# Ledger of designs, part 37: peptides against a protein of PDB entry 7PB4

Target 1, 105 residues: chain A of PDB entry 7PB4
Amino acid sequence: KMLNIKEYKEKLLSTLGEFLEDHFPLPDRSVKKKKKNIQESSVNLITLHEMLEILINRLFDVPHDPYVKISDSFWPPYVELLLRNGIALRHPEDPTRIRLEAFHQ
Target 2, 218 residues: chain B of PDB entry 7PB4
Amino acid sequence: DALQMAVGYFEKGPIKASQNKDKTLEKHLKTVENVAWKNGLASEEIDILLNIALSGKFGNAVNTRILKCMIPATVISEDSVVKAVSWLCVGKCSGSTKVLFYRWLVAMFDFIDRKEQINLLYGFFFASLQDDALCPYVCHLLYLLTKKENVKPFRVRKLLDLQAKMGMQPHLQALLSLYKFFAPALISVSLPVRKKIYFKNSENLWKTALLAVKQRNR

## One batch from the design tools (peptide; aimed at target 1 Y8 L12 F19 L20)

Design b2_p11_4_s1 (made by RFdiffusion4, then SolubleMPNN; from b2_p11_4, 6 letters changed)
Fold by OpenDDE base, seed 3:
Structure b2_p11_4_s1 (fold): chain B 105 residues (1-105), chain C 218 residues (1-218), chain A 11 residues (1-11)
Amino acid sequence: as target 1 above (105 residues)
Amino acid sequence: as target 2 above (218 residues)
Amino acid sequence: SLELRLLVESL
């Protein structure tokens, strides 16, 4: 049973990764022109693949609290994409937390 | 400068102690409107104000007025557009603001300095086609953005499904015609050969301003 | 996208 879950997880991540890299690449934040002191916190955005990996890992590692807090590394379009397609759900009481939808439970 | 003070007001927000918050807001909004329509705004000013208009910091009426005066003096930064699309996804703006943004984006498309990052957002724009209010403007935007690599079988199927649902819409036909041009093997249906592409006149709101911008940049 | 959903559902 555990081996099947791990293999399923890897297959899911691999298949999703290929699709997401082709269709939903991150925009390059390269245009930091040196203007003044506004601490635009250079938060590095994570890929959609990495975001899904975090959500999947949380579901498997902590099934009783499968929610991940949305950080500044979470690009808002990716969050919306996951929510709109029913891949993720917001926590009912805390909109800053999201979980992977359990399709197989 | 009056414009700098106005932009600074919107960026920093109202100082809590001001008794006449609404009067001050209106004064600064009028300042931005006057400069934008007369001279256009610098790319940095558009970056700040566009972000504010879509962030939900102010009410819908204020956001609408700010967005209507996002007229460039020269260029709009693609980074400003990427940030704006990010705000649209946060869901703090009204449906009417989203429509206005897509109209603005189409109208100002030629004044955006680069398109590479905007092209990476193709999938997000395409996903907005299912919104009936956005569909005409999104089709126009996609018509401007579509490259051969964007024309995929699943997108063709989605466009044909939309056509089945909403009928032979001119904006959808224009986009399908472009898709057929890039990938004729994916579109088996005969499309009417229209010599003229018809989109909703999204530019009408900014027509005079756009003419002035083009004249200044010659 | 519908494909992404279908892909996730097929997994």
Scores: peptide ipSAE 0.032, ipTM 0.753, DockQ to the pose 0.278
OpenDDE base, seeds 1, 2, 4, 5: peptide ipSAE 0.028, 0.031, 0.027, 0.033; ipTM 0.761, 0.799, 0.747, 0.754; seeds 1, 4, 5 fail the geometry check

Design b2_p11_4_s2 (made by RFdiffusion4, then SolubleMPNN; from b2_p11_4, 7 letters changed)
Fold by OpenDDE base, seed 5:
Structure b2_p11_4_s2 (fold): chain B 105 residues (1-105), chain C 218 residues (1-218), chain A 11 residues (1-11)
Amino acid sequence: as target 1 above (105 residues)
Amino acid sequence: as target 2 above (218 residues)
Amino acid sequence: MLELRLLVESL
């Protein structure tokens, strides 16, 4: 049973990857860091695929606390996209944490 | 100059110690407004001020006023727009500011230097169609951005579902007509042949200012 | 987006 879940998860992530690469590419941050001191934290944004992978992994690994803390690597438009489409939910008491929606409950 | 001082004030933020914070803020805001409406702003000034307006650094009233005066002298950098979109949904921006931003983006679309990175955000903009307040303006933006490669079966289904829910809205009809033009096989529904495409608020808040900018750059 | 939701719902 566990092997089937892992294989299914991998297949799903692969299928999502192809879809997300085609429809939700990251904008090229070719913003030449002109050195001005604005601490624009050089935080590398993660892909929507990576974001979903993190959420899916957390749901499977820690089902009793499936929430992930939003980091600076989470591009806000992607977070909003997941929330607006009912793919993710914010923690009711901590807006900095999100979970994958449990669609089968 | 007075404009550089004003931009610098907004960039650095309010100096904690001034009892006259509101008067100083108003002075600098009026300076930016006056220059923007008379001459337009440089791309660098727009880059700074646009990010400030959407970052939630200031109150909604101030952010709204800043955003309303984001009028280019010549061009707007695509990078500024991408950065702005990144701030749009951080949760510090009011719904009214989001609407204003999309209106601004449509109004200023031709003044943006490049569209390649904005086109990559197509999926994000399309997802925003679900917001009833944004939908008319997002349809207009998508009408400007849509290429044949963006017209996919799932997006067609979503637009038809929105039409079923909201009725035959002119802005949805305009976008669907464009989709049918690019991919007629995906849209079997007969769309009314409207000779005139109508988007809500086709007259943008900046019409007079933009005409003046175009005249100066000729 | 519907496809993305459907894909995620299939989890």
Scores: peptide ipSAE 0.081, ipTM 0.754, DockQ to the pose 0.344
OpenDDE base, seeds 1, 2, 3, 4: peptide ipSAE 0.042, 0.042, 0.041, 0.041; ipTM 0.663, 0.619, 0.643, 0.639; seeds 1, 2, 3, 4 fail the geometry check

Design b2_p11_4_s3 (made by RFdiffusion4, then SolubleMPNN; from b2_p11_4, 7 letters changed)
Fold by OpenDDE base, seed 2:
Formats: structure tokens, C-alpha cells, sequence
Structure b2_p11_4_s3 (fold): chain B 105 residues (1-105), chain C 218 residues (1-218), chain A 11 residues (1-11)
């Protein structure tokens, strides 16, 4: 049973990955490093696929607290996309935390 | 110059110690407005001010006024638009600001220097169609952005679902007609051949300003 | 997208 869930998860993530790459790619932020010396910490943005993987993993690993803290690597349009489509929910008391919507509860 | 001082004020924020914060803000805002409507703004100035307007740093009234004067002297940087869309999604701006942004984006579309990265945002714009307040303007934007490769079965289904929910809206009909043009096999429904495509944003707040920009850049 | 939602709901 657990092996089947893991395989299903991997297959789903793989299928989602292709779809998300085609339809919701990260814009090439050519951060033109204009030489102004301010160490703008080049926060590496993660893909939508990686975000979903994090959310799914958290749901499976910690089902009693399935919330993930929104980091600087989370591109705001992706967060909004997940929330608006009911794929993710914000924590009721902490808007910096989101979880995958438990469609089966 | 006065414009640089004004932009710098908005970028750095108000210095705490000024007793006349509101007068100073109004002075700088008027400076930006006057220059923008008279001459347009440089791409760098638009980059700074557009992000400020959408960041929630200032109140809705100020943000609205800033956004209304985002008129280019020559071009708008595509990167500024990508950043703006990011801010729009952070949720610190009002619904009215979001509507105004999409109106602005449609109005200024031809003045954006490149479209490659904006085209990558197609899915995000499409997702915003579900917002009733945004839908007319998003349809217009998508009408400008849509390529054959964007016309997918799932998007067709979503547009038809929206039509079923909202009725046959002129802006939705225009987008569906474009989709049918690119992929006639995906849309079996006979769309009425409307001779005139109508979008709500035809009454552009920037019409006079845009004419002036086009005349200066000829 | 609806498709993305449906795919995730199948989780």
C-alpha cells in the first residue's frame, strides 16, 4: 500500500511537472546585475512543480500539521495561483503558512 | 531635478521627522503626474514607481494616482511588468488597483519593449479570468497575447464554462473567436460573426497621453 | 487551472 502511494505520487508529480513547465514556467529573470553594490540576495525561485512537491510531501510526512512556511523562494504568482484555484489554503492564524487542500477529507 | 527627488521620495519612503508629510507627499505626487502627462516617464522611473504602486507601501489613493501616471516617454521594460505581476499577486493592493493595472497593461501593451517573458505569464493571466471584476480586461489582454500554442483544450473548456456562467459577454466572445481562429477543431460552437470586436477598455484613460507618446516617438 | 486542480484532487 505505501509503495503504491509513493509510486502514484511520483507518477503524479512527473505528469504535473511536464504540464507546469509548459504552462506555468518561471520567467527568465535576467537579473541584469546592474553593478549597484547592493547585495540583493539573488533569491533563487523554485518551480511550481517544486512548490507542489514540497506541499505534497508535507501533507504525507506531517499530516497533523501539513502547513509549509512561504519562503522567499516561493514566487508570489505561484502562491496566488494555488490559493485561487483552491489547490492550497492559508493557515487561518498565520498567513505565511499554506497547505495542500485535503480534497479527500 | 524635481522628478528625481519625487521618485526618490517614493522609493526611500517618507522621513519620519517631517511634520508636513502629507504636503510633501502631495508635492512629489503632483511632480510625477505633471511630468508623466507632459513628457512621459523614463523606463527606470516606471520600473520604480510601478512597483511602489503595487507593493502596498502607500495608501490606495496614492497607489491609484501613481498607477494612472505610469505613462512612458518611450518604452516600458518587460521586466517592470513581470515584477508588477508579482506584486499584484502578493495581495497588498486593492481590487480596484488590480483592475486599473490590467487596464494600464492593455493600454500600454504596444509600448512594452519585449513580449517574450510576458507571454510566459499567459497561464497566470488566464487564471485571473475567474475574477469577475478582472475578466473583461484579462480577456482583452489575452486577446493581445494569445498564440496558437496557447490554445489548449482545457483552456477552451474553461472559457466555455465561463460563458455558461456569465453569459455571452462581448469580451469573452472576442477571445473565443480568436481561439476558434487558431484551433477551429476545438470549438464546435458557432460563434456569431461580430464585425466589431468590443472590449470595455476601449475608453482608455490614457488615450490622449498615448497619442502624444506616439507623436514624440515618430 | 481546472486541469491542475483535477490532477491534484486525484491525489
Amino acid sequence: as target 1 above (105 residues)
Amino acid sequence: as target 2 above (218 residues)
Amino acid sequence: SLELRLMIESL
Scores: peptide ipSAE 0.034, ipTM 0.805, DockQ to the pose 0.323
OpenDDE base, seeds 1, 3, 4, 5: peptide ipSAE 0.033, 0.031, 0.032, 0.033; ipTM 0.809, 0.805, 0.801, 0.807; seeds 1, 3, 4, 5 fail the geometry check

Design b2_p11_4_s4 (made by RFdiffusion4, then SolubleMPNN; from b2_p11_4, 7 letters changed)
Fold by OpenDDE base, seed 2:
Parts: structure tokens; sequence; C-alpha cells
Structure b2_p11_4_s4 (fold): chain B 105 residues (1-105), chain C 218 residues (1-218), chain A 11 residues (1-11)
């Protein structure tokens, strides 16, 4: 049973990966580093696929607290996309935390 | 330069100690407005001010006024638009600001220097079609952005579902007609051959300014 | 997207 869930998860993530890469790619932030010396911490943005993987993993690993803290690596359009489509929910008391919507509960 | 001082004020924020914060803000806002409508703004100035208008740093009234004067002297940087879309998704701007942004984006579309990264945002714009207030303007934007590769079965289904929900809206019909042009096999429904595509006139706010920009860049 | 939601709902 657990093996089937893991395999299903991997297959789902793989299928989602292709779809998300095709339809929701990260903009190529050629941050032209104009040489102004402000160390803008080049926060590496993660893909939508990676975000979903994090959310799914958290749901499976910690089902009693399935919330993930929104980091600087979370591109705001992706967060909004997940929330607007009911794929993710914000924590009721902490808007910096989101979880995957439990469609089966 | 008065404009540089004004932009710097908005970028750095109000200095806490000024008793006349509102007067200072109004002065700088008027400076930006006057220059923008008379000469247009440089791409760098638009980059700074557009992000400020959408960041929620200032109140809705100020943000609206800033956004209304995002008129280019020559071009708008595509990167500024990508950043702006990111700010829209942070949720610190009002619904009216979002509508105004999409109107602005449609009106200024030809002045954006490149479209490659904006085209990558196609899915996000398409997702915004579900917002009734945004839908007319998003349809217009998508009409400008849509390529054959964007026309997918799931998007066709979504547009047809929206049509079923909202009725046959002119802006939705225009987008569907374009989809049918690119992928006739995906849209079996006979769309009325409308000779004229009608979008809400997003350009009305900037019509005079846009004419002036086009004349300066000839 | 609806498709993305459907895929996730199949989770």
Amino acid sequence: as target 1 above (105 residues)
Amino acid sequence: as target 2 above (218 residues)
Amino acid sequence: SLELRLLIESL
C-alpha cells in the first residue's frame, strides 16, 4: 500500500512537472545586475512543480500540521495560482503558511 | 531634477520627521504626473514607480494616481511588467488597482520592449479570467498574446465554461474567435462572424498621451 | 488551471 502511494505520488509529480513546465514556466529573470553594489540577495525561485512537491510531501510527512511556510523562493504568482484555484489554503491564523487542499477529507 | 527627487521620495519612503507629509507627497505626486503626461517617463522611472504602485507601500488613492501616470517616454521594460504581475499576486493592491493595471497593460502593450517573458505569463493571465472584474481586460490582453501553441483543449473548455456562466460576452467571443482561428478542430461551435471585435476601451484613459508618445518616437 | 486542480484532486 505505501509503495503504491509513493509510486502514485511520483507518477503524479512527473505528469504535473511536464504540464507545469509547459504552461507555467518561470520567467527568465535575466536580472541584469546593473552594477549597483546593493547585494540584492539573488533569491533563487523554485518551480511550481517544486512548490507542489513540497506541499505534497508535507501533507504526507506531517498530516497533522500540513502547512508549509512561504519562503522567499516562492514566486508570488505561483502562490496566488494555487490559492485562487483552491489547490492550496492559507493557515487561518498565519497567512505566511499554506497547505495543500485535502480534496479527500 | 524635480522628477528624480519625486521618484526618490516614493522609492525611499516618507521621512518620519516631516510635519507636512501629505503636502510633500502631493507635491511629488504632481511632479510625476506633470512630467509623465507632458514628456513621458523613462523606463527606469516606470520600473521604480510601477512596483511602488503595486507593492501596497502607499494608499489606494496614491497607487491609483501613480499607475495612471505610468506613461513611457519611449519604451516600458518587459522586466517591469513581470515584476508588476508578481506584485499583483502578493495581494496588497485593491481590486480596482488590478483592473487599472490590466487596462494599463493593454493600453501600453505596444510600448513594451519585448514580449518573450510576458508570453511566459500566459497561464497566469488566463487564470485571472475567472475574476469577473478582470475578465474583459484579461480577454483583451490574451487576444494580444495568444499564439497557436497557447490554444489547448483545457483552455478551450475553460472559455466555453465561462461563456456558459457569463453568457456570450463580446470580449470572450473575441478571444474564442481567435482560438478557433488557431485551432478550428477544438471549437466545434459556430461562432457568429462578427465583423468587429469589441473590447472595453482600456485606452481611453491614455488616448491623448499614447498619441503623443507615438508622435515623439516617429 | 482546471486541469491542474483535477490532477491534484486525483491525489
Scores: peptide ipSAE 0.036, ipTM 0.790, DockQ to the pose 0.324
OpenDDE base, seeds 1, 3, 4, 5: peptide ipSAE 0.033, 0.035, 0.031, 0.036; ipTM 0.807, 0.802, 0.792, 0.768; seeds 1, 3, 4, 5 fail the geometry check

Design b2_p11_5 (made by RFdiffusion4)
Pose (drawn by RFdiffusion4):
Structure b2_p11_5 (pose): chain A 91 residues (1-28, 43-105), chain B 212 residues (1-189, 196-218), chain P 11 residues (1-11)
Amino acid sequence: KMLNIKEYKEKLLSTLGEFLEDHFPLPDVNLITLHEMLEILINRLFDVPHDPYVKISDSFWPPYVELLLRNGIALRHPEDPTRIRLEAFHQ
Amino acid sequence: DALQMAVGYFEKGPIKASQNKDKTLEKHLKTVENVAWKNGLASEEIDILLNIALSGKFGNAVNTRILKCMIPATVISEDSVVKAVSWLCVGKCSGSTKVLFYRWLVAMFDFIDRKEQINLLYGFFFASLQDDALCPYVCHLLYLLTKKENVKPFRVRKLLDLQAKMGMQPHLQALLSLYKFFAPALISVKIYFKNSENLWKTALLAVKQRNR
Amino acid sequence: EALLFQMVEEL
């Protein structure tokens, strides 16, 4: 059961990365890829389940933040505009 | 054959400025509906015309008439439905066309050969609940399509939030009752739906429904 | 974008 989940997870991650690079590229400060941004968000969601917010730095491309916001993937902090969290789809 | 000429004409897409082209389009569309309302269309022709109508090609009237004449002689391929869902995801489709398509998918539900690959698109179907124009028809479709495996906690939470936003709407209550039946531990709280008139009820389709 | 949402949701 564990190995099956692992195989599925790795396959989903690789295909997701390819899809992101194909459909959501950077334009050319130092910006990070959308993949790294999603990785940071996913890591913070499970590492700190009581505060899953991550600060928005200059490396976050505003179009990516707005993309994640429009599609219900990322959620804004009720008061602090510089923080965003990942939607807890697992619950 | 008389119908294949119209299918090929619609596969060629829209053509030049109209000198006599309006009459040609009308003749081809009349031929298709005559065949559809007399004895029905085959699976291949439906696969072609449904996806042509749900694409950006041709105007709204042509797509509406094509959708209103999508009556199967036998069955409907599920791959056609999958491509239709994909064309919906493209976004170059009219709102009224989307409503008509969901109404058609609800009406033609028992005439799709397989529904497992369609159920795999439960997520795409559920995401359309945000749109308050598609909400009743999407709820009617999910009432038919929902299995036990589809009742995930996230979806229950989002459906409860949508109930709180819109109120206890009939279609939302029916879908929530189905979710309660399938997963009572995740939440506490088929049949009549408004605007559920079968627009595609021909006599032959009626005898096939009764034979079903 | 809808596909992205779905893949992220599955993840």

Design b2_p11_5_s1 (made by RFdiffusion4, then SolubleMPNN; from b2_p11_5, 6 letters changed)
Fold by OpenDDE base, seed 4:
Structure b2_p11_5_s1 (fold): chain B 105 residues (1-105), chain C 218 residues (1-218), chain A 11 residues (1-11)
Amino acid sequence: as target 1 above (105 residues)
Amino acid sequence: as target 2 above (218 residues)
Amino acid sequence: MLELRLMIEEL
C-alpha cells in the first residue's frame, strides 16, 4: 500500500512537472546583473514543481503539522497562484506558513 | 539633481529625525511628478519608483501618486514589470493600486523594451481574470499578449465559464474573439461579430503624456 | 489551473 502511494506521487509529480514548466515557468533572471548595489539577495527561486513537491512531501511526512514555512526561495506569484486556486491554505495564526489542501477529506 | 534627491528619498525612506516629514515627502513627490509629466523618467528611475509604489513602504495615497507618474522618457524595462507583478502578489498594496497598475501596464505596453518575460507571466495574468475589479484590464492585457500557443482547451473553458457567470462583457468578448481567431476548432459558440473592440479606456490618465513621449522619441 | 486542481485532487 505505501509503495503504491509513493509511485503514484512520483507519477503525479512527473506529469505536473511538464505542465507547470510549460505554463508557469520562472522568469529568466539572466538579464545581466549590472552590479547595481541592490543586494537582490542571490536567493535561488525554486520552480512551481519543486514547491508542490515540498508541500506534498510535508503532508505525507508530517501529517499532524503539514505546514511549510514560506522562504525567500518561494516566488510570490507561485504562492498566490496556489492560494487563489485553493491548492494551498495559509496557517490561520501564521501567514508565513502554508499547507497543501487535502482534497480527499 | 533634484530628481535624484527625490528618488533617493523614496528609496532610502524618510530620515526618522525630520520634524517636517510630510512637507519633505510632498516636496520630493512634486519633484518626481513635475519631471515625469514634463520629460518622462529614465528606465532606472521607473524601476526604483515602481517597486516602491507596490512594496507597501508608503501609504496608498502616496503609492497612487507615484504610480500615476510612472511615465517613461524612452522605455520601461521588462524586468521592472516582472518585479512589479511579484510585488502585487505579496499583498501589501490595495485593490485600487492593483487596478491602477494593470491600467498603467496596458497604457505603457508599447514602451516596454521586451516582451519575452512578460509573455511567460501569461498564466498568472490569466489567473487574475477571476477578480471582478481586474477582469476588464486583464482581458485587455491578455488581448495584447495572446499568441496561438497560449490558446489551450482549458483556458477556453475558463473564459466560457466566466462569460456564463458575468454575462457577455465587451472585454471578455474581445478576448474570446481573439482565441477563436487563433483556434477556431476550440470555440464552437457563435460570437457576435463586433466590428469594434471596446476595452475600458486605460489610457485616459496618460493620453497627453503618451503623446508627448511619442513626439520626443521621433 | 482547473487542470492543476484536478491533477492535485487526484493526489
Scores: peptide ipSAE 0.034, ipTM 0.786, DockQ to the pose 0.312
OpenDDE base, seeds 1, 2, 3, 5: peptide ipSAE 0.038, 0.037, 0.036, 0.033; ipTM 0.773, 0.787, 0.774, 0.806; seeds 1, 2, 3 fail the geometry check

Design b2_p11_5_s2 (made by RFdiffusion4, then SolubleMPNN; from b2_p11_5, 5 letters changed)
Fold by OpenDDE base, seed 2:
Structure b2_p11_5_s2 (fold): chain B 105 residues (1-105), chain C 218 residues (1-218), chain A 11 residues (1-11)
Amino acid sequence: as target 1 above (105 residues)
Amino acid sequence: as target 2 above (218 residues)
Amino acid sequence: SMLLRLMIEEL
């Protein structure tokens, strides 16, 4: 039973990854060289897939505290996308934490 | 070739300067129709044209004609179907186009190369059951897609509520019977043992074409 | 997007 759930989860995550790569690619770093000295803090942004994977894994691994801390690797537009579409919820007391919405209730 | 020119016309859109826009459109549409019904379309051509048909780039009459000729030569890409469903979410297509799309999706289901992403759209299709015009075709699609994992208590409740509202429709009974097969504990209601499952014949529009596709791919 | 939400709901 547990193995089947894990395999199913992995298959779903893989399929989701393929979908997200096609439909929600990371913004092309074609930052037009506007010259301003913004020290591009070279924070490696994670994909929307990786972000969702983190959220899904947290929900499964720690169901009593399914919240993930927003890191600098979380692209703000993706966070907003998840929140605005009701895919994720912000923690009521800590705006730096988000969880996957429990759609199965 | 003539088909590539036609597909390219639909993809790029009409050139503003053409005095005979309607004649050009009709010419290219007939080219697509003729090839699709004779030989089927390549997966790439279906990807382009299916997206166009649901994007609202053209009028409903044109979109309907394009969608009717989405006949594969061999396979349909799952990605094309996912993109098509994404356009349904945007809501730029007519109700008749939505019905036609679900009919097409059911008719072409076996020609879709993969089902993994389509299975993730189960909830979207299920949500479309509330549309009375879509319900018969959505039930058929869900009958093809439903796995044990999809049979949830809330979906059972929704199906029973729909049955209470609409009566014991054959397509709804077929889906409920499948749900009962996967999760008998969730459906206490005795369903009539139907020896034959009857869905609305969604395939009728493409019956001859589908036979030809199956013959070519043997 | 609505589509993304629906896909996540199936996970």
Scores: peptide ipSAE 0.065, ipTM 0.490, DockQ to the pose 0.494
OpenDDE base, seeds 1, 3, 4, 5: peptide ipSAE 0.034, 0.036, 0.032, 0.037; ipTM 0.776, 0.755, 0.746, 0.756; seeds 1, 3 fail the geometry check

Design b2_p11_5_s3 (made by RFdiffusion4, then SolubleMPNN; from b2_p11_5, 5 letters changed)
Fold by OpenDDE base, seed 5:
Structure b2_p11_5_s3 (fold): chain B 105 residues (1-105), chain C 218 residues (1-218), chain A 11 residues (1-11)
Amino acid sequence: as target 1 above (105 residues)
Amino acid sequence: as target 2 above (218 residues)
Amino acid sequence: SLLLRQLIEEL
């Protein structure tokens, strides 16, 4: 039974990956490194696929506290996309935390 | 340069010690407005000021005034637009600012230097169609961006569902007509042959300024 | 499958 859940999760993530890459890619950081020392913290933005993987993993691993803290690696358009479409929900008391919505109802 | 001082003020923020913070703010804002409407702004100035207007650093009134004067001298950097979209999603700007941004984006679309990265944002813009306040302007933007590759079955379904919800809106009909043009097999519904595509005149706010920009760049 | 479909449909 547990093996089937892992396989299902992997298959789900793999199928989502292609779709998300095609339709919601990260913008090319053509940030021309103009050397001006503004510490634009080269925050490595993660893909939408990776973000969803984190959210899904948290839901399965810690179902009693399925919330993930929004990091600087979370591209704001992705967060907004998930929230606006009801795919994710903000924590009612902490707007910096989000969870995957359980679609099983 | 008065403009450089004004831009620097907005970028660095108000120097703490000035008792007349509001007067100083107004002075710099008027400087930016005057230059923008007379000569347009450089791409670098637009990059700075556009992000400031959308970041929530200042109040809504100030942000609105800054955004209204984002008039290019020559071109707008695509990177500025990508950054701006990111700021819109942070949720620190008002709904009215979001509407104004999309109006601005449509009005200034031809002055953006490149479209490759903006085209990658297609899915994000499409997701904003569900916002009733944004929908007319997003439809117009999507009408400008849509390529055959963007016309997918799931997007067709979403547009038809939206039409069922909100009725046969002119802006939605225009976009659906374009979708049918690219992928007739995906849209079985007979769309009324509208001879005139009707979008809200988003550019009206900048009409005079845009004419002046086009004349200077000829 | 259903969750994925719903996710795709909502995106």
Scores: peptide ipSAE 0.065, ipTM 0.842, DockQ to the pose 0.080
OpenDDE base, seeds 1, 2, 3, 4: peptide ipSAE 0.061, 0.061, 0.040, 0.060; ipTM 0.846, 0.836, 0.830, 0.835

Design b2_p11_5_s4 (made by RFdiffusion4, then SolubleMPNN; from b2_p11_5, 8 letters changed)
Fold by OpenDDE base, seed 3:
Structure b2_p11_5_s4 (fold): chain B 105 residues (1-105), chain C 218 residues (1-218), chain A 11 residues (1-11)
Amino acid sequence: as target 1 above (105 residues)
Amino acid sequence: as target 2 above (218 residues)
Amino acid sequence: MLKLRELIEKL
């Protein structure tokens, strides 16, 4: 049973990866390093695929607390996309935490 | 420079409103408005002020006024637009500000220096079609952005479903007609042959300013 | 398979 769930997870992520890369790619930050001292911490944004992988892994690894803290690596449009489409939910008491929606009907 | 001081105030100024701060705020806002409508703003000034307007740093009234004066002297950086879309997704701006932003984006579309990164946002704009308030303006934006590679079966289905829900809206028909042009096999439904595409005149707010920008850049 | 389709349809 666990192996089938893991394989299903991997297949799901793989199939989603191609779709997400094609339709929801990260914008290339052509931020030319102009020298201005604004410590814009070059936080590397993760892909939507990586974000979903984190959420899915958390759901499997810690099912009693499946929430992931939103980091600076989480591109806000991706967070909004997941929330708006009911793919993810915010923690009721901590809006900085999100979980994958349990698609278990 | 008065404009530089005004931009600096919005960038660095204190978030907490006090009564004496309102007069200073109004002074700087008027300075930005006057320069923007007279001469347009530099791309760097738009980059700063556009992000401020969408960040939720100021109240909705101030944000609306800033956004209304995002008139370029020459060009708008696509990076500024990408950052702006990111701020829209953070949810710190009002629904009215979102509508105004899409109207602005459509109106200023030709003044954006590049479109490559904006085209990567196609999926996010498309996802905003379900918002009834945004839908007319998002359809117009998508009409400007849509390439053959964006026309996919799932997007066609979503547009047809949206049409079934909302009725035969002119803006939706315009977008569907473009989709049919790129991928006729995906749209079996007979679309009314509209010779004229009708979008809401989103640019009306900036019509005079845009004419002036075009005249200065000739 | 159904869940993936649903996810894609939601996106």
Scores: peptide ipSAE 0.160, ipTM 0.837, DockQ to the pose 0.075
OpenDDE base, seeds 1, 2, 4, 5: peptide ipSAE 0.045, 0.030, 0.142, 0.154; ipTM 0.673, 0.573, 0.844, 0.823; seed 1 fails the geometry check

Design b2_p11_6 (made by RFdiffusion4)
Pose (drawn by RFdiffusion4):
Structure b2_p11_6 (pose): chain A 91 residues (1-28, 43-105), chain B 212 residues (1-189, 196-218), chain P 11 residues (1-11)
Amino acid sequence: KMLNIKEYKEKLLSTLGEFLEDHFPLPDVNLITLHEMLEILINRLFDVPHDPYVKISDSFWPPYVELLLRNGIALRHPEDPTRIRLEAFHQ
Amino acid sequence: DALQMAVGYFEKGPIKASQNKDKTLEKHLKTVENVAWKNGLASEEIDILLNIALSGKFGNAVNTRILKCMIPATVISEDSVVKAVSWLCVGKCSGSTKVLFYRWLVAMFDFIDRKEQINLLYGFFFASLQDDALCPYVCHLLYLLTKKENVKPFRVRKLLDLQAKMGMQPHLQALLSLYKFFAPALISVKIYFKNSENLWKTALLAVKQRNR
Amino acid sequence: SLFQKVQQLLE
C-alpha cells in the first residue's frame, strides 16, 4: 500500500512539474519558480499545522500569487497581506 | 451520404463571407436534425458534432441547434463526453451553451455506454458549483454521478459553505442528502429538479428509454 | 487542471 502511494505521488509530482514548466513559465530581483513556491507552501502546511502562513517576499512573482489565489489554491491571511497559506485539501 | 456531407461541412469549420453560405449551413443543419429527430445519430457523428458545437467554431445559434439535435440512435461514447468536458474547461464556450450541455448530459445519462471515466471528472464537475448559473444543473448532474468514493471531506465542507452562502436550495439539499447517505460521519444532512424538462425527447428516444 | 493536480497531491 505504501509503495503504491509512493509511486503515485512521485508520478503525480513529476508530471505536475512538467505541466508547470510547460504552462506557467517565468518571464525570462531573483524570482523563484512556481514549483519552488508550491513546495514552500506544501512544506509549511504540514510542518507548522498551527501557522501555515508564509511571508511573501520579492522572489514571489505577483502573477503566481494571484494565480494561486484565483484558483482556490492559496488563501490570504485575514489581516496580514504579506502572508498566504495553502488550502488544506486533505481536510 | 446525406448526413456525412453535413458532418464534413461542419468539420471544415466556418467558411468565407455569406453569398449563399447561409442557405448551405441551414440545409446541412436541417439535414442533421431531420436525421436526429427521425431515427437518431450514431456514436461517431455525435462524437464529432458535440465537440464541434462545444468549441469556439460557429456562432451560438449553430451550437445551440447542434446541441438540441444531439440524439443518439443507440449509445453515446464516453470519450466524447470526456472531450466535451475538456472543451468546457477550455472556456471559449457560451454560458447558455454550457447550461444546455449540462441539461443534455443529465437527459442523456442512461445512454452513455460507460460512466467510470465520466466519474473520474467529478472534480471538474464539482468545481463548476461556484458558478451560480450552472449550479442547479451541476447539482442535478452530481446527484446522478456521485458514488461513495466521491464524497470527500473537502467537498462536504465546500458544499456546506455553498449552502450557507446560497441558502438551503432544493438542488443543494438533494446533493447534500446524497452526501449524508454516503458519509454520515462527515456531516448530518433525487429527485425533482427545476428546469429538468427533457428537451431531447423524441418518440424513438422514448421507446429506447422505456426499453432501458 | 492545476487545481485538480494540487488537490490530488494533498489528498

Design b2_p11_6_s1 (made by RFdiffusion4, then SolubleMPNN; from b2_p11_6, 6 letters changed; failed a check: a repeat of another design)
Amino acid sequence: MLRLMIQELLE

